# Peptides against a protein of PDB entry 8RAJ: the designs that were tried, part 52

Target 1, 54 residues: chain A of PDB entry 8RAJ
Amino acid sequence: LPAENEDPDKAVVDLHRSPPKTKDPDLTPSGIIAKVKAGDMTQETARELLLAMR

## One batch from the design tools (peptide; made by RFdiffusion4, then SolubleMPNN)

Design b2_p23_2_s4
Fold by OpenDDE base, seed 2:
Structure b2_p23_2_s4 (fold): chain B 54 residues (1-54), chain A 23 residues (1-23)
Amino acid sequence: as target 1 above (54 residues)
Amino acid sequence: DAETQREVDRLLEEGRREEERRA
């Protein structure tokens, strides 16, 4: 069985492709901010996510 | 935490100012 070492940390969260699951630790406010800081999310996508959580 | 909240507030405010400049 090929070990799909899909490093889950490299998935660019596309809001238009997958609705944000509020239970995903990567889609919490802290997880969103962490992805923006890492360069794995745009500020625009982060803003849209954060507004949808409010 | 309080740092995360400050960064959230900053992102929201920067986005609002960009929309206001484009209108």
Scores: peptide ipSAE 0.522, ipTM 0.872, DockQ to the pose 0.741
Fold by OpenDDE base, seed 3:
Structure b2_p23_2_s4 (fold): chain B 54 residues (1-54), chain A 23 residues (1-23)
Amino acid sequence: as target 1 above (54 residues)
Amino acid sequence: DAETQREVDRLLEEGRREEERRA
C-alpha cells in the first residue's frame, strides 16, 4: 500500500505534541473550522482545541 | 462571526453525543 505521504508542511496542530503558539492564525476558531472543512484536521482534534480555547 | 460560532457549537455537540454513545 503506498505510504500516504503525510505532507510534513501541514502543521497538524497536535495539542499533545506542541502547545499552540498563540500567533498561529490557523489556531483561531475560524482557522480550526476551515481546516476541518478542508479535511486537514479531524473533528476530534478540532473539538479538543476549541475546548482548550474556551 | 456568527457562522463560525454555529459551526463550533455543532462540532462540540456532535463530540458530546459521540462520547455519550460510547459510554
Scores: peptide ipSAE 0.525, ipTM 0.872, DockQ to the pose 0.758
Fold by OpenDDE base, seed 5:
Structure b2_p23_2_s4 (fold): chain B 54 residues (1-54), chain A 23 residues (1-23)
Amino acid sequence: as target 1 above (54 residues)
Amino acid sequence: DAETQREVDRLLEEGRREEERRA
């Protein structure tokens, strides 16, 4: 079965592959919350990101 | 802002309650 091409332009912040460079505007607390509200990030991924920034 | 902080706090608290229910 062909792997569904989930759009590579959704920056799936792989927490395991790239520590959040503090320079990505999408990796601010506000940017994370905005992505969760838009349905572009899971609550679980957002929680892990926010805990790592703490 | 204060709204973002409330939403962060809510998200962290919901995640904690889910982990406590799975353990």
Scores: peptide ipSAE 0.525, ipTM 0.872, DockQ to the pose 0.777
Fold by OpenDDE base, seed 4:
Structure b2_p23_2_s4 (fold): chain B 54 residues (1-54), chain A 23 residues (1-23)
Amino acid sequence: as target 1 above (54 residues)
Amino acid sequence: DAETQREVDRLLEEGRREEERRA
């Protein structure tokens, strides 16, 4: 079975560590929702990001 | 898309209800 090397360099978007760059595809509404579904982002962080984009 | 928007709206609503319960 090929070990899917989950590339650990999926930058955990920490709102407190790095301001959201509008150019990061992972910081789109769809990218945020995808990270929450994957367990890579908390619902709280996702909410804060989504509110800051409005 | 419309699915993403529904999930965004759900997350925002759940977060608001959690804050209201902690106040």
Scores: peptide ipSAE 0.526, ipTM 0.873, DockQ to the pose 0.715

Design b2_p23_3_s1 (from b2_p23_3, 13 letters changed)
Fold by OpenDDE base, seed 4:
Structure b2_p23_3_s1 (fold): chain B 54 residues (1-54), chain A 23 residues (1-23)
Amino acid sequence: as target 1 above (54 residues)
Amino acid sequence: DAAAEAARRRQEETDRALELLDE
């Protein structure tokens, strides 16, 4: 089976990219908090994302 | 201005999310 090298860089949210104008519920402040509560995001990454949206 | 009000609401939502993250 070819190990698809899932490029770990594709999972890195580019904090330097202008916040996507996408109505992505997962990129709202509430969506970020929901991911942290689900264990799908670290508290540190969530803090950095929220501070970048400020 | 509806754009200024939307920006203020986003700021308030973000600040509240930071507070909830620090609990």
Scores: peptide ipSAE 0.516, ipTM 0.873, DockQ to the pose 0.720
Fold by OpenDDE base, seed 3:
Structure b2_p23_3_s1 (fold): chain B 54 residues (1-54), chain A 23 residues (1-23)
Amino acid sequence: as target 1 above (54 residues)
Amino acid sequence: DAAAEAARRRQEETDRALELLDE
C-alpha cells in the first residue's frame, strides 16, 4: 500500500487560497464571530481565518 | 474610489472581529 504521505500541510486549509468566491455569509468576519458564539467554530480557527482576511 | 472604500470597510470589519474574538 503506498502510504501517500499526504503532507499534513496540504490538509491545512490553504488560508492563502483566495477566500472562496462563494458569498457564504459564514465566511464574513461577522459570520465567523457568529459561528464561534454558536460553538460551531473554535476561537483559534476563527483567529486564523480573520488574520488571513486582513 | 469605491474599491478603496470597500477595502477599508473590509479591514475595519476584520479588525473589529479580531477585537471581539480576544474578549
Scores: peptide ipSAE 0.513, ipTM 0.873, DockQ to the pose 0.696
Fold by OpenDDE base, seed 2:
Structure b2_p23_3_s1 (fold): chain B 54 residues (1-54), chain A 23 residues (1-23)
Amino acid sequence: as target 1 above (54 residues)
Amino acid sequence: DAAAEAARRRQEETDRALELLDE
């Protein structure tokens, strides 16, 4: 019985998908404040990060 | 200079975020 053709066209891992230039919104001053308000970051860690961006 | 203006805007955003963190 001939094993007919599993189509190799489904393995195009698009290696040319430019990584989304997601400016990580989490690394902006506004993104840091949003993380603190969500409870995902401490106020102390947020202060240290913001002072390092100054 | 567009680079100097972008740096100023980033500083103003950072300073405002520090003020909002102290409230």
Scores: peptide ipSAE 0.527, ipTM 0.875, DockQ to the pose 0.694
Fold by OpenDDE base, seed 5:
Structure b2_p23_3_s1 (fold): chain B 54 residues (1-54), chain A 23 residues (1-23)
Amino acid sequence: as target 1 above (54 residues)
Amino acid sequence: DAAAEAARRRQEETDRALELLDE
């Protein structure tokens, strides 16, 4: 079976995309902090996301 | 206005998250 190139880009939150109107629990202020604490998000990416929500 | 209150709550949650991120 050809290894499905799981596009690693699906995990990149495009900070330049209009903030998704999605009630994604992962994009709540608390969800962002939880991802940083889990090591699933960088502090810089979290800062940029939170500033874009302000 | 419920929309204005919801906007204020989101702002307060965001500001608190920025503070916790800088700790």
Scores: peptide ipSAE 0.520, ipTM 0.874, DockQ to the pose 0.709

Design b2_p23_3_s4 (from b2_p23_3, 13 letters changed)
Fold by OpenDDE base, seed 5:
Structure b2_p23_3_s4 (fold): chain B 54 residues (1-54), chain A 23 residues (1-23)
Amino acid sequence: as target 1 above (54 residues)
Amino acid sequence: DEEAARARRRQEEAERALEELDA
């Protein structure tokens, strides 16, 4: 069976994606950076959260 | 206003954190 071509469109950043809702309303900017450094958060998610705090 | 002061600090910290994230 031909390998179903994984639709390359799944990598399209949905411009309509709701900003990531932090599960922790008390998450601080320093806490976000710490999560990125720990590998517990992506840089992209961190950017979106920090921009929402600006 | 302590709430306004907390909001300003959080904004300033977010700006610094964005700079650190992009460095």
Scores: peptide ipSAE 0.563, ipTM 0.899, DockQ to the pose 0.717
Fold by OpenDDE base, seed 1:
Structure b2_p23_3_s4 (fold): chain B 54 residues (1-54), chain A 23 residues (1-23)
Amino acid sequence: as target 1 above (54 residues)
Amino acid sequence: DEEAARARRRQEEAERALEELDA
């Protein structure tokens, strides 16, 4: 199924890069920041996830 | 509309988290 909900203005995010598969559907913005602070997530991956939540 | 209110809260939280990430 074409991902119909990619905001075309957000599609300037590298269309070839699979969004970071968060295995956790319940990942909150605060949970992302906590993972970065713990060293369990890169800042780049966190930024991509947070941008997708906007 | 509770769904629209949940979406707005998530967006606002994501924006604040981006600001914290880039600080």
Scores: peptide ipSAE 0.543, ipTM 0.896, DockQ to the pose 0.607
Fold by OpenDDE base, seed 2:
Structure b2_p23_3_s4 (fold): chain B 54 residues (1-54), chain A 23 residues (1-23)
Amino acid sequence: as target 1 above (54 residues)
Amino acid sequence: DEEAARARRRQEEAERALEELDA
């Protein structure tokens, strides 16, 4: 699916890389950070998810 | 518009979370 928010000025974070399929559509930015702190998510995966929410 | 306001809040929260992740 094309990222619904194509900001044309977003540096080429591979817009063609399907955003990591969050199985949780209700995942919030705070929930992502909490998972990283708990060791349940990598920093890289968190970055990709947060960039998709931006 | 309440939907637009929710979208803006989520964007602002994501930006702050990226800053926290990089600190």
Scores: peptide ipSAE 0.537, ipTM 0.896, DockQ to the pose 0.617
Fold by OpenDDE base, seed 4:
Structure b2_p23_3_s4 (fold): chain B 54 residues (1-54), chain A 23 residues (1-23)
Amino acid sequence: as target 1 above (54 residues)
Amino acid sequence: DEEAARARRRQEEAERALEELDA
């Protein structure tokens, strides 16, 4: 079966990608920063979440 | 309005967190 060349460049950051639904309604800005510092969240995801809280 | 005050605080905290994240 031909390996579907999933073109890695189709990481089109869908700007319409619904901000990652924080499954945690209690996610605070400080909680986001803490997750980034712990390595549990990427800086990019954190930025997106924080921008959505702005 | 306490809800508006909570929203503003969250926005201000998010802005400070963005500054910390980009530092």
Scores: peptide ipSAE 0.565, ipTM 0.900, DockQ to the pose 0.708

Design b2_p23_4_s1 (from b2_p23_4, 10 letters changed)
Fold by OpenDDE base, seed 2:
Structure b2_p23_4_s1 (fold): chain B 54 residues (1-54), chain A 23 residues (1-23)
Amino acid sequence: as target 1 above (54 residues)
Amino acid sequence: SMDAVVAELLSLLTPEQRAAVLA
């Protein structure tokens, strides 16, 4: 079976467990949107994160 | 669609944040 290249470094972002850090490039608005495009984050999670960073 | 999703997310940003994303 082709080794599914599971990207082992996919940071799990959970607003309720880990507050967003502005220093984390994955938690910038651009990073969040990129994760949604990649299927690594749901729209709802992204929505909550972005609203919290306003 | 993904385009609609992205558009919605962009609409949630402040003007400054949106400008930074789109730069």
Scores: peptide ipSAE 0.638, ipTM 0.927, DockQ to the pose 0.715
Fold by OpenDDE base, seed 5:
Structure b2_p23_4_s1 (fold): chain B 54 residues (1-54), chain A 23 residues (1-23)
Amino acid sequence: as target 1 above (54 residues)
Amino acid sequence: SMDAVVAELLSLLTPEQRAAVLA
């Protein structure tokens, strides 16, 4: 049976969407870095998010 | 490397934010 290439719909946090809720643990600096380590976020996206949080 | 990426990202944080990540 052909393995369904399930494209992992990795939810990339869109910077242009709603401002990150300050209470979302996934959008803390630690959460952002964790996503990069996991391959769930690009370095560029992480950079933009972290700079916006300063 | 991933270590270099993480180091760069940490350098973008304020000292307080960096301390929270490393805690």
Scores: peptide ipSAE 0.637, ipTM 0.928, DockQ to the pose 0.737
Fold by OpenDDE base, seed 3:
Structure b2_p23_4_s1 (fold): chain B 54 residues (1-54), chain A 23 residues (1-23)
Amino acid sequence: as target 1 above (54 residues)
Amino acid sequence: SMDAVVAELLSLLTPEQRAAVLA
C-alpha cells in the first residue's frame, strides 16, 4: 500500500478523537514542542497531549 | 513568551521524557 505521504503539515491532531500515537515522530514530546514553536499547535493542545503521555 | 511556553511544557514531562527532548 502506498504510504500515504500525508503532508505532515496538514495532520490535524484531535486528542478527543484519537489517542496520541507515541510512535509518530510528530506526536513525540519533541515533535509536539516543535509544533508549538512553529505555531502549528496551541499551547493548550500541547499540554493535553503531553499530560496524556505521562 | 515562547520561551515561557516551552518551559511550561517541558515541566509537564517526566524526567525521562525531558531528557529525551533535550538530548
Scores: peptide ipSAE 0.638, ipTM 0.928, DockQ to the pose 0.707
Fold by OpenDDE base, seed 1:
Structure b2_p23_4_s1 (fold): chain B 54 residues (1-54), chain A 23 residues (1-23)
Amino acid sequence: as target 1 above (54 residues)
Amino acid sequence: SMDAVVAELLSLLTPEQRAAVLA
């Protein structure tokens, strides 16, 4: 399975298989939260990403 | 609820990050 989705509208990031790109605007804290709200990211993935970005 | 989820995620941020999200 793909570790990440390059589609900016539906980007999926798997922290365990594809390290997050800190420069990705969709992976800012705001972007991450927005993805969770949209159902495009799980809360667990969001937690891990946000903690890694601290 | 989604509000609770968002609140939890916000609590994980640094003060600076949280301020940026809430701005």
Scores: peptide ipSAE 0.637, ipTM 0.927, DockQ to the pose 0.750

Design b2_p23_4_s2 (from b2_p23_4, 7 letters changed)
Fold by OpenDDE base, seed 3:
Structure b2_p23_4_s2 (fold): chain B 54 residues (1-54), chain A 23 residues (1-23)
Amino acid sequence: as target 1 above (54 residues)
Amino acid sequence: SMEEIVAELLSLLSEEMRAEVLA
């Protein structure tokens, strides 16, 4: 089944315990930037995700 | 602005991550 467009806002990404997996193309740095540019992700969420990857 | 957002986000990346974004 096509991976349902998991609403990025509904993905309870525990940013404090589990850094986002870089294997998800939507959660790569480039993917995050692309989502922000497309208006599909808030800047704050993107910032948190990127900080968690650091 | 979009430019400011991108600049801010890029500044948060490590050199490796930044290289990935800019590739």
Scores: peptide ipSAE 0.089, ipTM 0.630, DockQ to the pose 0.590
Fold by OpenDDE base, seed 1:
Structure b2_p23_4_s2 (fold): chain B 54 residues (1-54), chain A 23 residues (1-23)
Amino acid sequence: as target 1 above (54 residues)
Amino acid sequence: SMEEIVAELLSLLSEEMRAEVLA
């Protein structure tokens, strides 16, 4: 079956729409905080992500 | 401080999300 070419443009996490129900454990609130603590994410990015999840 | 950053981020979460983070 032809792999549906997922339009790479649709993979853009629209932070303005629905927070991706990312099953990515790294994008959970705890994962976000962990990344900030590790210095792998800025506070501003974390804030934006967390607000999008509200 | 890092503690203040975490506290601020936690304050932005709903009660349910905060509970998840603290669990």
Scores: peptide ipSAE 0.092, ipTM 0.641, DockQ to the pose 0.558
Fold by OpenDDE base, seed 4:
Structure b2_p23_4_s2 (fold): chain B 54 residues (1-54), chain A 23 residues (1-23)
Amino acid sequence: as target 1 above (54 residues)
Amino acid sequence: SMEEIVAELLSLLSEEMRAEVLA
């Protein structure tokens, strides 16, 4: 089965829902910062995600 | 700068989250 390229844009991060304990390393605070450093995430998106984790 | 961005992002984290990121 073709690996459905999960369009990273479809990760509707419900900013109002406690981030599910997503064991997704890409959604951890360290993962978010790493993506920003790599240029794969905007600062604004990262800020929103981090605020949602509070 | 990238340094300023990282500093800002870190400021948004709880103490526990910052510790995790900096470990």
Scores: peptide ipSAE 0.093, ipTM 0.642, DockQ to the pose 0.618
Fold by OpenDDE base, seed 2:
Structure b2_p23_4_s2 (fold): chain B 54 residues (1-54), chain A 23 residues (1-23)
Amino acid sequence: as target 1 above (54 residues)
Amino acid sequence: SMEEIVAELLSLLSEEMRAEVLA
């Protein structure tokens, strides 16, 4: 199976993207918090994502 | 602080979501 080149650019949290049917572990609340802690996500983006999950 | 950020983020979660995050 061709290694799906996870386009590193697909880490673009498309705020307009339909909620991924697949629970992207990176987009779980825990994942969001982890990204913020790692400096890989802004607090504002995290806030928006968390609000969208409500 | 990071603790404050986490607290803020947690405050945005439902009780269920918080429980998942803290589990």
Scores: peptide ipSAE 0.086, ipTM 0.631, DockQ to the pose 0.624

Design b2_p23_4_s3 (from b2_p23_4, 9 letters changed)
Fold by OpenDDE base, seed 2:
Formats: C-alpha cells, structure tokens, sequence
Structure b2_p23_4_s3 (fold): chain B 54 residues (1-54), chain A 23 residues (1-23)
C-alpha cells in the first residue's frame, strides 16, 4: 500500500501539547481565519487559539 | 455557513486584532 505520505508539514497545532515556540506567521488571527476558510483548521481549534491569544 | 463562522471568530478578537485582520 503506498505509504500515505502524510505531509509532515501539516502543522497540527495541538494547543494541548506544546505552546507554539516559534512565531508561526500562520498563527496570527488572520492566518488562523485563513486556515479555517481553507478547511485546514476546525472552528473549535481556531476558537481555542484565538481565545488564548487574547 | 463559513460567513457565520468567520463572524464568530472575529468577535473573539480584541478591537485592535479585528482591525488588523480587516486592514
């Protein structure tokens, strides 16, 4: 079976595991919203991230 | 819908953060 190359670059931002150490430009409010629009992030995850950034 | 989702997410931001997103 072709190993599904899970693109390791799917940065699953798991808020429960480690605070993102690196200023990921994609973790700005605009970046988060963009990911949700693209279907790359759930509303729930986005909500948690945005609340943590408040 | 996506519009409602985005609206909710925007509502969670501070006024300054919203302004930055909408700029």
Amino acid sequence: as target 1 above (54 residues)
Amino acid sequence: DMEAIVAELLSLLSPEQRAAVLA
Scores: peptide ipSAE 0.630, ipTM 0.927, DockQ to the pose 0.664
Fold by OpenDDE base, seed 4:
Structure b2_p23_4_s3 (fold): chain B 54 residues (1-54), chain A 23 residues (1-23)
Amino acid sequence: as target 1 above (54 residues)
Amino acid sequence: DMEAIVAELLSLLSPEQRAAVLA
């Protein structure tokens, strides 16, 4: 089975370091939920991001 | 489970944001 290439450029979205730039397609509500479904983001991180987008 | 997680996350969105996710 092809090793899931851990994308080394996992932008650790640290909300404390940089406010999520609204222009990052990965930080849309859809993108966030998709990452959670894929196991690439924790529920807690997703919650914080989504709340910050309100 | 993942379904419960997604449901919770969706509940945090505005109606417009939810519509965009579910479209």
Scores: peptide ipSAE 0.627, ipTM 0.927, DockQ to the pose 0.610
Fold by OpenDDE base, seed 3:
Structure b2_p23_4_s3 (fold): chain B 54 residues (1-54), chain A 23 residues (1-23)
Amino acid sequence: as target 1 above (54 residues)
Amino acid sequence: DMEAIVAELLSLLSPEQRAAVLA
């Protein structure tokens, strides 16, 4: 698995590159949406993550 | 646009998850 970024708040999440971190506070629904707004996550990745969390 | 994207993403959430985002 790829190494974690030193700053998880700025980590680009790609479900196809690495599995999602369920305990990552930045990968809450709010965190995911915030990353999309910031351009740190694609809409497609966000959709996949949110659906996997449900 | 971003507003449409966010609206779509919110629609994928459960009611509980959506409430937590909007709180």
Scores: peptide ipSAE 0.627, ipTM 0.927, DockQ to the pose 0.726
Fold by OpenDDE base, seed 1:
Formats: structure tokens, sequence, C-alpha cells
Structure b2_p23_4_s3 (fold): chain B 54 residues (1-54), chain A 23 residues (1-23)
């Protein structure tokens, strides 16, 4: 099966980049928790993101 | 379990951020 070309336009959340002040709904605390619940984000990644937002 | 995970993540938030998630 051809390797699913991961759409490069999926926002690579670079944790080492300055917290984007982006009102990206996907990067709000609610959005992060929703992704974890959906299995689209690991607990570890969510923890790091939420701590960076504090 | 997922409930424990969510509870932990919520505990990392400020009271204001937590209130916004739970609203």
Amino acid sequence: as target 1 above (54 residues)
Amino acid sequence: DMEAIVAELLSLLSPEQRAAVLA
C-alpha cells in the first residue's frame, strides 16, 4: 500500500516553537483534551502542550 | 483509564482555563 502521504499541511505542532498565540481551536485546552479523548493525541504530548500554555 | 487521564490533564490547568473547558 502506498505510504499514506501524511498531508504536510497538517499543523506540525512543534513543541519547541514559541507557543503560537494562534487561536487555533485545536490548540486550546479544550481542543487538546478532545484530541486525547479521540485518540488523536498522546497524554504525554497533551501534558507538554498544556504546561507550555500555563 | 481515559477518565483518569482527563482528570490529570485538567489538574495542570489554571482555575480559569479549567472553568473554560468545563463550561
Scores: peptide ipSAE 0.638, ipTM 0.926, DockQ to the pose 0.757; fails the geometry check

Design b2_p23_4_s4 (from b2_p23_4, 9 letters changed)
Fold by OpenDDE base, seed 5:
Structure b2_p23_4_s4 (fold): chain B 54 residues (1-54), chain A 23 residues (1-23)
Amino acid sequence: as target 1 above (54 residues)
Amino acid sequence: AMDEVVAELLSLLTPEQRAAVLA
């Protein structure tokens, strides 16, 4: 079975990517905060994302 | 503390965004 080449890049929230489509629950303000609480996102990354969403 | 982190992040939101998170 081709190892799902989990493009390690897919897990990286590309800060330069198109504004997070409001439809991704993981990229909503609530989702971002939830990831930080879970230890899945740094505070700095969250800050940058939230600022970009303003 | 995590509470301080969350408070900072919430402060970066618009009032409308913050209201949606806290709803």
Scores: peptide ipSAE 0.631, ipTM 0.924, DockQ to the pose 0.711
Fold by OpenDDE base, seed 3:
Structure b2_p23_4_s4 (fold): chain B 54 residues (1-54), chain A 23 residues (1-23)
Amino acid sequence: as target 1 above (54 residues)
Amino acid sequence: AMDEVVAELLSLLTPEQRAAVLA
């Protein structure tokens, strides 16, 4: 499923709406943690994504 | 408590993934 975008250069990621994209640099472990730090992702979403990509 | 959040998330990674994040 396509990512939801409020900004054409930024994707909003929800595991329940869109499967994780392992090739997306914003969805690497580093990218996920960075989004949480920035307040752009919840801890719960981050946990689910990180567990799914192990 | 962002440091605690980050610590938890890091703990979910494999050693290889964690090394890549911390590099």
Scores: peptide ipSAE 0.630, ipTM 0.923, DockQ to the pose 0.690
Fold by OpenDDE base, seed 4:
Structure b2_p23_4_s4 (fold): chain B 54 residues (1-54), chain A 23 residues (1-23)
Amino acid sequence: as target 1 above (54 residues)
Amino acid sequence: AMDEVVAELLSLLTPEQRAAVLA
């Protein structure tokens, strides 16, 4: 069974360090919601990110 | 449930952002 490559770069999106660069496909509203659905992001983190993008 | 979570997150988006997610 292919080892799920745990991508070790959990980009801890520290909202305090860098505003989410709009160019990161993982930080689009769709990408954020997809990560939550996949269990790769908490609801709270997603909420904070989405609010910052308004 | 996950559907409730997603619904909440969608409610935080602007109409334009929500349309893009649902497209």
Scores: peptide ipSAE 0.630, ipTM 0.924, DockQ to the pose 0.720
Fold by OpenDDE base, seed 2:
Structure b2_p23_4_s4 (fold): chain B 54 residues (1-54), chain A 23 residues (1-23)
Amino acid sequence: as target 1 above (54 residues)
Amino acid sequence: AMDEVVAELLSLLTPEQRAAVLA
């Protein structure tokens, strides 16, 4: 089975490169916090996203 | 600790957003 080398860098949402889609369930406040808990997002990125959604 | 991180992130939300997360 080809190991899909999911580039870990591509899994991180960059606010400056890709604006958050409000309809993405992964970008809800709950989804963002869940990603941080999972280690899939930095606290700083989460902070910026949450402030932009305010 | 992760609990402190989560607490900070929750503090950035509006009361309505925080209520939705905690519901």
Scores: peptide ipSAE 0.629, ipTM 0.924, DockQ to the pose 0.702

Design b2_p23_5_s1 (from b2_p23_5, 10 letters changed)
Fold by OpenDDE base, seed 5:
Parts: structure tokens; sequence; C-alpha cells
Structure b2_p23_5_s1 (fold): chain B 54 residues (1-54), chain A 23 residues (1-23)
């Protein structure tokens, strides 16, 4: 099957795009960092979440 | 980048966030 040529432009993550709006305060960057500092989240999990926002 | 758009972050939190994204 021909590999669907996904638009290469969609693969380019715009690093300057507006930050994702989350209604969950625990999922904001500040919230994630706060959880790590409090010992309620591992650094690895925080990294994964932050990378997913990028 | 998008990280800089979060006004809720202190300079310290921003530095920590940048570190996590670069690891």
Amino acid sequence: as target 1 above (54 residues)
Amino acid sequence: DWVDRFTELTDEELAELQKELEE
C-alpha cells in the first residue's frame, strides 16, 4: 500500500505556536514542575508530558 | 519557543523546564 505521504508540513512542530491551553492546573508546566519538586511525579514522567506539549 | 509563552513560570521554573526538554 502506498505510504500515505503525510504532509511534511504537519510533521514540522511549530516551536513558536501558542502553548496548549489546559484547564487542568496540574498539567500546566508550572504544575508539572511543582509535582516533581513535591515528589509526586518522576522526572521521567514530567519529561514525557512536557515533550508531548511541544 | 512555546515555553517562553507561559507567563506563569518563574525564571527558575523556565530553566528547569528547558532542562527537562533537552534531556
Scores: peptide ipSAE 0.067, ipTM 0.573, DockQ to the pose 0.040
Fold by OpenDDE base, seed 1:
Structure b2_p23_5_s1 (fold): chain B 54 residues (1-54), chain A 23 residues (1-23)
Amino acid sequence: as target 1 above (54 residues)
Amino acid sequence: DWVDRFTELTDEELAELQKELEE
């Protein structure tokens, strides 16, 4: 099955509904932190994503 | 758990943590 490249922005929108069930490494807790550190994600978005995974 | 701690951080505390992770 093609890894649905869920746009992380789309994942954020869907996050308000449900945490994304993705195997995308960029959406793992570690991947999210890495994106923030790289400047590819806002701290607020990361916080919301991590909270939804909790 | 660091993830739990991260979710509790304010933006300011998060910025400080990021600085620490860069060192």
Scores: peptide ipSAE 0.072, ipTM 0.601, DockQ to the pose 0.172
Fold by OpenDDE base, seed 4:
Structure b2_p23_5_s1 (fold): chain B 54 residues (1-54), chain A 23 residues (1-23)
Amino acid sequence: as target 1 above (54 residues)
Amino acid sequence: DWVDRFTELTDEELAELQKELEE
């Protein structure tokens, strides 16, 4: 079977691959994404928070 | 890592990711 060349541009972000060292559910990657989805946080703010966790 | 990938996502790619998280 041809190895489906997973388009590297469509690589799904694994939000659980490198979770931040926090127990606050609102500050986990999933929590941040949930806030963005709910309209309680902008995408830009989410990016900044995630960058700070790097 | 996931942070690098997320910060590189366009708004459209982020919307697709959000859709996948809803399933």
Scores: peptide ipSAE 0.083, ipTM 0.587, DockQ to the pose 0.123
Fold by OpenDDE base, seed 3:
Structure b2_p23_5_s1 (fold): chain B 54 residues (1-54), chain A 23 residues (1-23)
Amino acid sequence: as target 1 above (54 residues)
Amino acid sequence: DWVDRFTELTDEELAELQKELEE
C-alpha cells in the first residue's frame, strides 16, 4: 500500500494556542474552567493557576 | 499566547469560551 505522505509539519503543536498537557484533570484548562462554572473557583484564582502553567 | 488571551477575557468572553468547550 502506498505510504500516505503524512506532512510532518502538521504534527507541530502550537503551544501558544494549545494549553499545556497535564495528567491532573483538575488542573487542565477545561478542568479549571469547569470549576469556575460550578462555583468552586473564582475567575481570579483560575487566572493565577493558568499563569503558573506559562 | 492562550494564557495571555485568557487573562484579558471579560466575564462574558469567558462564558462564551465555556460554551465552546462544552460543544
Scores: peptide ipSAE 0.072, ipTM 0.591, DockQ to the pose 0.182; fails the geometry check

